Peptides against a protein of PDB entry 8RAJ. Designs and how they scored, part 60

Target 1, 54 residues: chain A of PDB entry 8RAJ
Amino acid sequence: LPAENEDPDKAVVDLHRSPPKTKDPDLTPSGIIAKVKAGDMTQETARELLLAMR

## One batch from the design tools (peptide; made by RFdiffusion4, then SolubleMPNN)

Design b2_p25_4_s3
Fold by OpenDDE base, seed 2:
Structure b2_p25_4_s3 (fold): chain B 54 residues (1-54), chain A 25 residues (1-25)
Amino acid sequence: as target 1 above (54 residues)
Amino acid sequence: KDAEIDRKLEEKRREEEERRRKLEE
């Protein structure tokens, strides 16, 4: 059987690959601030979300 | 819109709790 030379560096990178943080672009600090500026979110809700991300 | 934000906030809190749990094991 051909020894699959799995690059040990790729296996280490995949084990430390945090599950793709599907950073919902709308739930980034910048996305939250953009929603407030657009009138799509209250300042209170934005404050709570930003505090929960800290 | 508020109910979508609340669901997303709950999802984030759950993900953070699961991460904390995995760091304590």
Scores: peptide ipSAE 0.133, ipTM 0.642, DockQ to the pose 0.000
Fold by OpenDDE base, seed 3:
Structure b2_p25_4_s3 (fold): chain B 54 residues (1-54), chain A 25 residues (1-25)
Amino acid sequence: as target 1 above (54 residues)
Amino acid sequence: KDAEIDRKLEEKRREEEERRRKLEE
């Protein structure tokens, strides 16, 4: 298997481990707003989710 | 999609309730 030379200088592991990127793009503040705009989520549910993220 | 959000909201409520219970014990 070809060892992909991942350049060790691009492993600036941001030691500020960004809070685990919610693997659900749908549960980001932007994803919630996008679902409401698409009609896939109620405004009330979106408000509750956005308040729970503060 | 609403049922997936409701499940995730219920999971967060359950996790918060478990955290409160562990702080009161």
Scores: peptide ipSAE 0.134, ipTM 0.652, DockQ to the pose 0.000
Fold by OpenDDE base, seed 1:
Structure b2_p25_4_s3 (fold): chain B 54 residues (1-54), chain A 25 residues (1-25)
Amino acid sequence: as target 1 above (54 residues)
Amino acid sequence: KDAEIDRKLEEKRREEEERRRKLEE
């Protein structure tokens, strides 16, 4: 007799898990600093963004 | 990329203005 011990109760993918708001990884303090270092953002714009997150 | 940053700055400024307005009412 094959042991039917697949507990089916752990695949409740909570369909109501709000999709992790894709906090644009680019708008994290680390993402902003990375863009400035890459030359994709000015230091002034980065300062304004970092101040607005405080 | 700059236009996307500018849109996000404008959105944050608008959210802050709406929050301030809601605290003054």
Scores: peptide ipSAE 0.139, ipTM 0.665, DockQ to the pose 0.000
Fold by OpenDDE base, seed 5:
Structure b2_p25_4_s3 (fold): chain B 54 residues (1-54), chain A 25 residues (1-25)
Amino acid sequence: as target 1 above (54 residues)
Amino acid sequence: KDAEIDRKLEEKRREEEERRRKLEE
């Protein structure tokens, strides 16, 4: 059976993948308000998050 | 969806506690 050489070079997990500094746009005050309007977050939880950001 | 929000709340609370600890040292 021919050994298909699957390139070992794809296993370089880029250790230089900066932890995603994607400030979740959903954790901005505007993103929180958008989630409440979408029904994806309670007003109480949104209030707690907005207070913790102050 | 509530469990994702609760996880994000807990993470923010932990970050705030660590920040408070670094200000008290």
Scores: peptide ipSAE 0.147, ipTM 0.671, DockQ to the pose 0.000

Design b2_p25_4_s4
Fold by OpenDDE base, seed 2:
Structure b2_p25_4_s4 (fold): chain B 54 residues (1-54), chain A 25 residues (1-25)
Amino acid sequence: as target 1 above (54 residues)
Amino acid sequence: RDEEILRKLEERRREEEERLRRLLE
């Protein structure tokens, strides 16, 4: 069966890269960090948002 | 196999959460 040789690391990477079903790309952990780096969000607001997603 | 995938996903999630915390400290 051609399905038995999926590299378990590739399946983990694909499941991990599966976009979180957050309808707002701006409220992803990566989107929040990108806004902080761009100067569009404070580090404090980013910390509160990331703690609320836990 | 599914338990190993879940364990690796939980580990990566934890490592990313710790990396994010260190970037926001």
Scores: peptide ipSAE 0.045, ipTM 0.471, DockQ to the pose 0.000
Fold by OpenDDE base, seed 4:
Structure b2_p25_4_s4 (fold): chain B 54 residues (1-54), chain A 25 residues (1-25)
Amino acid sequence: as target 1 above (54 residues)
Amino acid sequence: RDEEILRKLEERRREEEERLRRLLE
């Protein structure tokens, strides 16, 4: 049974590192924030996208 | 164990959402 000895913190990190179900790497929460900081996206569009990912 | 993992994930999600909210306010 291969699942009983994984560090629960590793499982949390692996679940948190699971690529967001968004096929577009630029639509990650981090990618959206990076676009806003670069001036490539409006704050309002970023807010709408991040709220839709909840 | 799974309940503790879920609780830690929900906490991190909440902290990130609050950080994102403060950045986008």
Scores: peptide ipSAE 0.046, ipTM 0.480, DockQ to the pose 0.000
Fold by OpenDDE base, seed 1:
Structure b2_p25_4_s4 (fold): chain B 54 residues (1-54), chain A 25 residues (1-25)
Amino acid sequence: as target 1 above (54 residues)
Amino acid sequence: RDEEILRKLEERRREEEERLRRLLE
């Protein structure tokens, strides 16, 4: 099967690159972090959102 | 193979959690 020869690093990258099944790209952990870094979100709001995803 | 995948996923998860902590401190 073509899956037997996949680099374990590639399989980990592909499992981790599973597109965030979040319908809103801005509500991903990465999107929240990007908004905080841009100054578009407070650190407290980001903490509350990330805790609600836990 | 599955144990190596699990170790790398746990490492990445830990690094991301530590990045999130340092950003939210």
Scores: peptide ipSAE 0.041, ipTM 0.461, DockQ to the pose 0.000
Fold by OpenDDE base, seed 3:
Structure b2_p25_4_s4 (fold): chain B 54 residues (1-54), chain A 25 residues (1-25)
Amino acid sequence: as target 1 above (54 residues)
Amino acid sequence: RDEEILRKLEERRREEEERLRRLLE
């Protein structure tokens, strides 16, 4: 039984803190956005990748 | 309790989707 005393914000953080088990850290939504900001990826390629992950 | 967690998850997902739209526009 999940402990009735867990902070609802911790439960939301833990549900989001399961990293998507993308074996490639470079293909996370955050990794794609970081590559676009660094100039290492085009906005169009980032759009296609993010839409394919939805 | 589970409904409150779901509402907060849906809100964060909406904010991320809007942030992504503004970055890709």
Scores: peptide ipSAE 0.040, ipTM 0.464, DockQ to the pose 0.000

Design b2_p25_5_s1
Fold by OpenDDE base, seed 5:
Structure b2_p25_5_s1 (fold): chain B 54 residues (1-54), chain A 25 residues (1-25)
Amino acid sequence: as target 1 above (54 residues)
Amino acid sequence: DEERRREEERRRMEELEELAREAEE
């Protein structure tokens, strides 16, 4: 069976690691909201990230 | 109640969208 492409590029945002200054559009405030809306991020994780960007 | 659950989810998304705006300033 072809291994279901678990997209290996789901960067597990280690919440305990200072957010790298990643130019990843996925780690912008708007990108975080987009991930939550897509079901790719929990609301709790998003809240912690957004508070750390303030 | 499913309506209450949907309202709570909406309020949490609104809070996140506010936090996202504050993080873009």
Scores: peptide ipSAE 0.576, ipTM 0.892, DockQ to the pose 0.652
Fold by OpenDDE base, seed 4:
Order: structure tokens, then C-alpha cells, then sequence
Structure b2_p25_5_s1 (fold): chain B 54 residues (1-54), chain A 25 residues (1-25)
């Protein structure tokens, strides 16, 4: 079975860039929380993203 | 202590859920 190498780098939002206006469900506040709960995002990265969306 | 670890993990998730709510407003 190919392990889906979910490339963690595709979810690396550049915190120094304006939050991408992407309709990516993974970049919504709820999508960020879902990724943390799944173990696909660190709490630190999630905190920085959520603060940048405020 | 496993109980202290679980409490700290819950608290950190609650803080993130609060930040997520503030970012949805």
C-alpha cells in the first residue's frame, strides 16, 4: 500500500504572507483545529496561523 | 503524571479552539 506521503510542506503556510484567500478547507480555522486533532499539524503552528487570521 | 499531561493537553486544545472562534468572527 503506498503510504500517502501527505507532504507536510504543502500545509506550511508562510506566516509572513497574508493568509491565502484559498478555499482550502485545511486553512480555515476549523480545518486547522481538525489537522491538530489528527496529528497533521503542531499546536504551535496552529496557534501562529490562527493569530495571523485574527 | 499521566493525569497532569492529559489536563495540559486539554487546556492547550481549548486555547486553540478559542483562537479559532475569534478567527471565524
Amino acid sequence: as target 1 above (54 residues)
Amino acid sequence: DEERRREEERRRMEELEELAREAEE
Scores: peptide ipSAE 0.574, ipTM 0.890, DockQ to the pose 0.642
Fold by OpenDDE base, seed 3:
Formats: structure tokens, sequence, C-alpha cells
Structure b2_p25_5_s1 (fold): chain B 54 residues (1-54), chain A 25 residues (1-25)
């Protein structure tokens, strides 16, 4: 019986790499806020991402 | 000190939610 692939795709958005042109729903403004509320993203990283989307 | 920390955290989340709204326009 195949083990469930828990892909730990913790997308650590490395700000030093050009913003991924992937419309990852997890990188929407709302998705960023959700990650901060979940503790999966720092407020600093979220702030820098949101400012770069403006 | 705990109340101040909770208030600072709330204020920072409110700033992020504002920035998120501005980035959705």
Amino acid sequence: as target 1 above (54 residues)
Amino acid sequence: DEERRREEERRRMEELEELAREAEE
C-alpha cells in the first residue's frame, strides 16, 4: 500500500531570487497573510513581498 | 508587558492586512 507523499513544500520564498512568475495561490496577498497567521512566514518577509507586489 | 506585546503584534498584522489590500488592487 503506497505511503502518502507528504511533500513538505514549505515554499520558503527566498527574497534574493527574482519573484517566481508562478501564480502560486500561496503567493497572493491573501495567501501571504494566511501564512503569517499560520506562523509559516515571518512578518518581515510578508512585508517585503507585499511591498514588492505594489 | 504581555498586553503591550499583543498590541504590537495586532498592529503589525493590521499593517500587513492593509499592504495586502493595496497589493490586490
Scores: peptide ipSAE 0.576, ipTM 0.892, DockQ to the pose 0.642
Fold by OpenDDE base, seed 1:
Formats: structure tokens, C-alpha cells, sequence
Structure b2_p25_5_s1 (fold): chain B 54 residues (1-54), chain A 25 residues (1-25)
């Protein structure tokens, strides 16, 4: 079966990957909050990311 | 019960917004 299109827009933020210094607005602290508010990220995942960024 | 759930969700969002500010400084 062709790999079902995992939407490339689901940047599966691999919590175990050191946050790339990506200019991706989606990986900024503000971008993480925006994803949680949109329902695209869990509060738990966002918390772990934000804690790793400080 | 729905009001309590909404209040807990709001509080958790406020905590995340605080952590986000600390990560931007």
C-alpha cells in the first residue's frame, strides 16, 4: 500500500529530537501556543517542548 | 462539571503561556 499521506504538515514534533533551530514559526514558543489553541498540539506535548526550550 | 473542565483547560493554557514567555526571554 502506498504510505498513506501522513500530511507533511503534521510536523510530528519528535519530542526526543533536540529542537532544531528551525525558523519554522511552528517551533517558536508563540507558534507552539498557537498550535495548542488551534487543537493541532496537545497541552502535554506543548509543555514538554516549552520546558526543553528554556 | 463542564464549567470546572473549562476552568481547568483555561488554567493549563495560562501555565503554557507563562512557559512560552520564559522560553522567549
Amino acid sequence: as target 1 above (54 residues)
Amino acid sequence: DEERRREEERRRMEELEELAREAEE
Scores: peptide ipSAE 0.576, ipTM 0.892, DockQ to the pose 0.667

Design b2_p25_5_s2
Fold by OpenDDE base, seed 1:
Structure b2_p25_5_s2 (fold): chain B 54 residues (1-54), chain A 25 residues (1-25)
Amino acid sequence: as target 1 above (54 residues)
Amino acid sequence: SAEEEEKRRREEMEELERLAREAEE
């Protein structure tokens, strides 16, 4: 399926696209959960990020 | 079923919220 709507202004933190920026509020554990709930991040990517923060 | 998929998604979200708390400690 074509990737419908890469909103270029929504920095989807994809571990495969960009290393975690230590200053992005969207890369806090709480920010990651907020992105998943908003549909701006997959549960898989969130799991990988959260596990890498441990 | 759609209910089983929603249940799975909820359980996975609760796990992510647990991992997030553990990563904030």
Scores: peptide ipSAE 0.577, ipTM 0.887, DockQ to the pose 0.638
Fold by OpenDDE base, seed 4:
Structure b2_p25_5_s2 (fold): chain B 54 residues (1-54), chain A 25 residues (1-25)
Amino acid sequence: as target 1 above (54 residues)
Amino acid sequence: SAEEEEKRRREEMEELERLAREAEE
């Protein structure tokens, strides 16, 4: 059995979805960088998010 | 080269860290 722990709390940041009004710590600039370093987010997605926060 | 790819990934990460600082200001 592949234990794909699909952690269901992977906030799939759909860039086309209105930013959740929840202070998701994963959507802070620092949280985005942490996800990229962990391999949980692509650099492209991180760049688009960070640019949209400016 | 694997070293050139690692260098590019590091430079791209430094850019993202800059963008993150600019988004926190």
Scores: peptide ipSAE 0.581, ipTM 0.887, DockQ to the pose 0.665
Fold by OpenDDE base, seed 2:
Structure b2_p25_5_s2 (fold): chain B 54 residues (1-54), chain A 25 residues (1-25)
Amino acid sequence: as target 1 above (54 residues)
Amino acid sequence: SAEEEEKRRREEMEELERLAREAEE
């Protein structure tokens, strides 16, 4: 079986599962946009996170 | 239409990039 590289380091930020931690450098506004562009976050989750940061 | 879906995805991404800028202020 090809080990699907489930990069365990791809913490899928789920707003419902993990509240936005403003201390996570990967949860900066720019980091959120980068995750969406990489396909590692949905636009909906990104929108909710970014709205909560205003 | 595939073109309409691509247009929506682009408009949504532009909105997210706007929201990201507003959250960095």
Scores: peptide ipSAE 0.577, ipTM 0.887, DockQ to the pose 0.645
Fold by OpenDDE base, seed 5:
Structure b2_p25_5_s2 (fold): chain B 54 residues (1-54), chain A 25 residues (1-25)
Amino acid sequence: as target 1 above (54 residues)
Amino acid sequence: SAEEEEKRRREEMEELERLAREAEE
């Protein structure tokens, strides 16, 4: 089966695997919300990220 | 019910949007 090219830019940020060290625009508070709304992040992961940014 | 689950997901999104505003300050 051809591996469907899962777009590698859809990095599901696993907080447990890679703490956000970079000013990735996708890891801003607004970027996190955008990923959840797009279905590219779970609400649970988003909550953990946003709480860690406080 | 599916309606109660949709309501929970909406309330959770509103909480996330609040947390995002508080993290941007």
Scores: peptide ipSAE 0.578, ipTM 0.888, DockQ to the pose 0.621

Design b2_p25_5_s3
Fold by OpenDDE base, seed 3:
Structure b2_p25_5_s3 (fold): chain B 54 residues (1-54), chain A 25 residues (1-25)
Amino acid sequence: as target 1 above (54 residues)
Amino acid sequence: SAAAERARREREMAELEELAREAEE
């Protein structure tokens, strides 16, 4: 299987696999929106993340 | 329709942008 070179700096945050415990700058509310707009995150995952940040 | 799906995604994005604003407060 081609190792998807998941850029280790672009780890797709899967909430079902790893709860966001990291101060990843990419997990700021604005960073989450940017990932969704880039196609690097689903709207569902983004919603769950943003709701968990409230 | 593809237009209805786009309009759904645009609404869902607007809801996410609101949730993002509320999470920045």
Scores: peptide ipSAE 0.577, ipTM 0.895, DockQ to the pose 0.644
Fold by OpenDDE base, seed 5:
Structure b2_p25_5_s3 (fold): chain B 54 residues (1-54), chain A 25 residues (1-25)
Amino acid sequence: as target 1 above (54 residues)
Amino acid sequence: SAAAERARREREMAELEELAREAEE
């Protein structure tokens, strides 16, 4: 099901759709931390991403 | 307490920063 209701400019990191492409600077470990600090990502989603990148 | 909630969020952020470091290695 397309997640039809979060802002298309916020790259909805759908953990179920594709692992983060390491080529997106916004999906680097540092980029993930920056998004959490900006309030653009939840700590839970960030934890799941960072654990999947390990 | 709002102070205790801030302190929890700060600890959780420190744990995420550690996980981010481990994912950059």
Scores: peptide ipSAE 0.578, ipTM 0.894, DockQ to the pose 0.671
Fold by OpenDDE base, seed 2:
Structure b2_p25_5_s3 (fold): chain B 54 residues (1-54), chain A 25 residues (1-25)
Amino acid sequence: as target 1 above (54 residues)
Amino acid sequence: SAAAERARREREMAELEELAREAEE
């Protein structure tokens, strides 16, 4: 009976991959300004958000 | 002018920073 050497190396599902801490982008006023400076948010959207936080 | 566009963006950013300060108070 041929012992098929099935190499068991194919499924190290690294269950220890900590989900990337999505730091919830702190929707703080300072966090909004940081996103605009990074180019990740438009000035218009930032203005609307900041006005809604008043 | 690229200088005029930079100056506009800097003014708009200063307005947003003011709005952000007022939203933190």
Scores: peptide ipSAE 0.594, ipTM 0.898, DockQ to the pose 0.623; fails the geometry check
Fold by OpenDDE base, seed 4:
Structure b2_p25_5_s3 (fold): chain B 54 residues (1-54), chain A 25 residues (1-25)
Amino acid sequence: as target 1 above (54 residues)
Amino acid sequence: SAAAERARREREMAELEELAREAEE
């Protein structure tokens, strides 16, 4: 099976990295949910991000 | 059971969708 080249440029949201001041659409609440549904983010990471956005 | 795991994951996703809505308000 060809290894799908996972594009390494999907910014891994490192919770320990200061949130990039970039309006990354992937860091919106809706973008976080979309990443979890795609399997690109864990539910745990998503929960921590969403709680920190309150 | 694979059915029980799917049902847990679905509940956890619903909780995340609620948290996301509350973070957009």
Scores: peptide ipSAE 0.576, ipTM 0.894, DockQ to the pose 0.615

Design b2_p25_5_s4
Fold by OpenDDE base, seed 5:
Structure b2_p25_5_s4 (fold): chain B 54 residues (1-54), chain A 25 residues (1-25)
Amino acid sequence: as target 1 above (54 residues)
Amino acid sequence: MERRREEEERRRMEELEELAREAEE
């Protein structure tokens, strides 16, 4: 069976790694909220990221 | 039981949306 493409590019944002200076629209405050609403990020991870951007 | 979970989830999303606004300032 072809392994279902678990998209290996779901960048697990390692919260313990200094936030890469990623101009990733996905790591903007609005992009984080969009990921939570999509089910691609936990509310806890989003909270920690948003607090680290303050 | 469902209504309470939905209300708790909504309140957590409202808190995240507030934190997101504060991080954009």
Scores: peptide ipSAE 0.575, ipTM 0.891, DockQ to the pose 0.653
Fold by OpenDDE base, seed 4:
Structure b2_p25_5_s4 (fold): chain B 54 residues (1-54), chain A 25 residues (1-25)
Amino acid sequence: as target 1 above (54 residues)
Amino acid sequence: MERRREEEERRRMEELEELAREAEE
């Protein structure tokens, strides 16, 4: 079975991990919204991240 | 059925965009 190429650049945001100290553009509030719009993040995960950044 | 789902998805996106704005302040 071809392993679906899980893009290794999909930052799996673990909500139980300390807020990433990385300037990952994908973890900015705008980057989170962009991932949800792309279908790369769930609305629930995005909501929890955005609330934790507040 | 489709329009109600699209309206609910749009509303949830608007709520996320509000939370994103509040997290950028």
Scores: peptide ipSAE 0.574, ipTM 0.891, DockQ to the pose 0.640
Fold by OpenDDE base, seed 3:
Structure b2_p25_5_s4 (fold): chain B 54 residues (1-54), chain A 25 residues (1-25)
Amino acid sequence: as target 1 above (54 residues)
Amino acid sequence: MERRREEEERRRMEELEELAREAEE
């Protein structure tokens, strides 16, 4: 039985969940910008995340 | 019409990159 672990790493960071206290490298300010440039995050979501990090 | 959309998108990315720098301090 190959359990293909389909990587759950398409976590759209839902802003209504408390910012994960994990320093996920993908949730760094630079990581957020990279996701927006890749089309994996909206500019609105990125703006709200970056403002909450401040 | 395309040029205006590209200019607005670029300006919004520049604002996000500024907010990202402020969040790295």
Scores: peptide ipSAE 0.575, ipTM 0.892, DockQ to the pose 0.647
Fold by OpenDDE base, seed 1:
Structure b2_p25_5_s4 (fold): chain B 54 residues (1-54), chain A 25 residues (1-25)
Amino acid sequence: as target 1 above (54 residues)
Amino acid sequence: MERRREEEERRRMEELEELAREAEE
């Protein structure tokens, strides 16, 4: 099956679906906040990521 | 009812912005 175009700009970081292997420069604390404000990330996922970065 | 949801969403966003600052320090 052709890899359905998971738009690389829409990596919904779902911690329940994959460990965060994305070296995406957008996974900075500020980048996470920006994704939540854009509606591209849930507040729950953002909270789990930010707590794991501490 | 809408105003209360907006206030709860804002508070949760403020908590995330605090956690983000703590993760940048």
Scores: peptide ipSAE 0.570, ipTM 0.891, DockQ to the pose 0.662

Design b2_p25_6_s1 (from b2_p25_6, 10 letters changed)
Fold by OpenDDE base, seed 1:
Structure b2_p25_6_s1 (fold): chain B 54 residues (1-54), chain A 25 residues (1-25)
Amino acid sequence: as target 1 above (54 residues)
Amino acid sequence: SEERKRQAEKALEELDRMEEEEKRR
């Protein structure tokens, strides 16, 4: 079976592609900031996600 | 939840500080 190349870009939370799931630990306010600090999320995407949670 | 809203607001304030620190480098 061809290994489905899990597109490494599917790990990037994009508010325009998928609404934030309330149960994803990466989609908590603290998880968002942790992803930005790790370089796994842009500040722009983080701002949009956090504004949608306010 | 009101707790998530409060956490999001605090996280926005942290993000603002990170952006200001990056602009100073």
Scores: peptide ipSAE 0.610, ipTM 0.912, DockQ to the pose 0.664
Fold by OpenDDE base, seed 2:
Structure b2_p25_6_s1 (fold): chain B 54 residues (1-54), chain A 25 residues (1-25)
Amino acid sequence: as target 1 above (54 residues)
Amino acid sequence: SEERKRQAEKALEELDRMEEEEKRR
């Protein structure tokens, strides 16, 4: 079975379109930082997400 | 969770360092 490479581009939580539901169990603080380092998330979006988790 | 809050605070401190490093380029 080909591993469905779910395109990582579809998991960009646009905070301006939908405020981060702090209930996504898959969105960890470490996962946010990893996305920023990969270029898949802006520092601004990451800051807003992390502030909502505080 | 108090653990998730502590992880978020540490991640904010990491973002602050990344922003300072980018501003120094």
Scores: peptide ipSAE 0.609, ipTM 0.912, DockQ to the pose 0.650
Fold by OpenDDE base, seed 5:
Structure b2_p25_6_s1 (fold): chain B 54 residues (1-54), chain A 25 residues (1-25)
Amino acid sequence: as target 1 above (54 residues)
Amino acid sequence: SEERKRQAEKALEELDRMEEEEKRR
C-alpha cells in the first residue's frame, strides 16, 4: 500500500481558505506562540492568526 | 472574548520581541 504522504503543510491553517472554525482548544494565543517557538508555525502565520483574534 | 483579545495582543508583543531577537543574530 503506498504510504499516503500526509502533506505536513496541510496542518498549516491557511487563513486565506476560510478561518478554520476549529474551536481547537489548542488554537489559543499561547498555543500559537508555543508552535512558533517549536518551529511548527511561521511568525507570519502566527501574526495573521493573532490579528484575527484581536 | 475580551480576555482572548488581551491574550492575542500580548502574544503579538511576544512575536515582535522574537522578530527583534532574530534581527540581532
Scores: peptide ipSAE 0.608, ipTM 0.912, DockQ to the pose 0.666
Fold by OpenDDE base, seed 4:
Structure b2_p25_6_s1 (fold): chain B 54 residues (1-54), chain A 25 residues (1-25)
Amino acid sequence: as target 1 above (54 residues)
Amino acid sequence: SEERKRQAEKALEELDRMEEEEKRR
């Protein structure tokens, strides 16, 4: 079975286009901060996600 | 989960620190 290339670009939660289909139920607050530090997520997107987890 | 809420609050405080550090550069 071809491993579905999970396009890493589809992990960018664009909150402006649809409520995040966070297909990653494993997105933890620490994982969000790690993505911001890596440059894989904006601070704005991270803030919105973390506020929704509060 | 109360633990996830506490982790989210701490992560928001970390973002605030990152923003304040960026404003100082």
Scores: peptide ipSAE 0.607, ipTM 0.912, DockQ to the pose 0.678

Design b2_p25_6_s2 (from b2_p25_6, 9 letters changed)
Fold by OpenDDE base, seed 3:
Structure b2_p25_6_s2 (fold): chain B 54 residues (1-54), chain A 25 residues (1-25)
Amino acid sequence: as target 1 above (54 residues)
Amino acid sequence: SAAKREAAERALEELDEMARRREEE
C-alpha cells in the first residue's frame, strides 16, 4: 500500500528556538484521559502511563 | 510531584469508570 503523504514540512525543528517549555499537555494525566476520550489512545496504554506517574 | 501523583490516581479512577460504562453498553 503506498504510504502517500507524510507532509515533509513538519520536520523543520528550528534548533535555535528553545523548545517551548510547553509541558506536553498530552503527557499530563488530564491529557491522557482526553486522548482516550478522543479515541487517540487505548484505555490499556493510558492505564500503563498513569500507573508510571503514581 | 505529589500533585501529579494525585492527578494520576484520579485519572485511573476515571478510566475504571469508563471501563464500567463500556461493559454496560
Scores: peptide ipSAE 0.606, ipTM 0.898, DockQ to the pose 0.643
Fold by OpenDDE base, seed 5:
Structure b2_p25_6_s2 (fold): chain B 54 residues (1-54), chain A 25 residues (1-25)
Amino acid sequence: as target 1 above (54 residues)
Amino acid sequence: SAAKREAAERALEELDEMARRREEE
């Protein structure tokens, strides 16, 4: 017998919620710092990008 | 955006603090 676990509360995909514009986190000051902390960006490249945003 | 400039300035300060910590290790 298939156990129908109806959890009906997960199916309201609000299709009218504009997907949060994923502003590429990669080009935010916080995203730059996160990449440096992850080792995905050099401190030098991060400094140049942040100075250009000032 | 003024908010982006302020966030960039804070991120530069955090970057300079991270640089200093790596020179002390």
Scores: peptide ipSAE 0.606, ipTM 0.898, DockQ to the pose 0.551
Fold by OpenDDE base, seed 2:
Structure b2_p25_6_s2 (fold): chain B 54 residues (1-54), chain A 25 residues (1-25)
Amino acid sequence: as target 1 above (54 residues)
Amino acid sequence: SAAKREAAERALEELDEMARRREEE
């Protein structure tokens, strides 16, 4: 009987890893600044959002 | 929240500092 080499290295991609609850950084002043630094938000839009939180 | 207003004021100061650095390049 041929020994089937069961290669155990099928990395089970755990599709059930809930994406870390990114507390929507967009709702915090620090997350708005982080988006501007990443280039994902304009300084103008960030300023308008922060002025509305003041 | 007072803490959210203070954090927004500090973030506006950081934006003004980022704007100044861009005018010097």
Scores: peptide ipSAE 0.605, ipTM 0.898, DockQ to the pose 0.571
Fold by OpenDDE base, seed 1:
Structure b2_p25_6_s2 (fold): chain B 54 residues (1-54), chain A 25 residues (1-25)
Amino acid sequence: as target 1 above (54 residues)
Amino acid sequence: SAAKREAAERALEELDEMARRREEE
């Protein structure tokens, strides 16, 4: 069975430590919603990120 | 950018709709 490469570089964006300054495409509004839908991000974390982009 | 703020507003609306659906299930 191919080992699921749990890519450990799924950077858990710790919003409590620094607002992500990265031009990471995963930090687009659409990328945030996609992560929530995938279960890779909480709704609360997504809300905080999106509010910071408003 | 204005486009990023608008996209963030739309994504917040979608997030609120997802939250409501999860409370109704």
Scores: peptide ipSAE 0.590, ipTM 0.897, DockQ to the pose 0.622

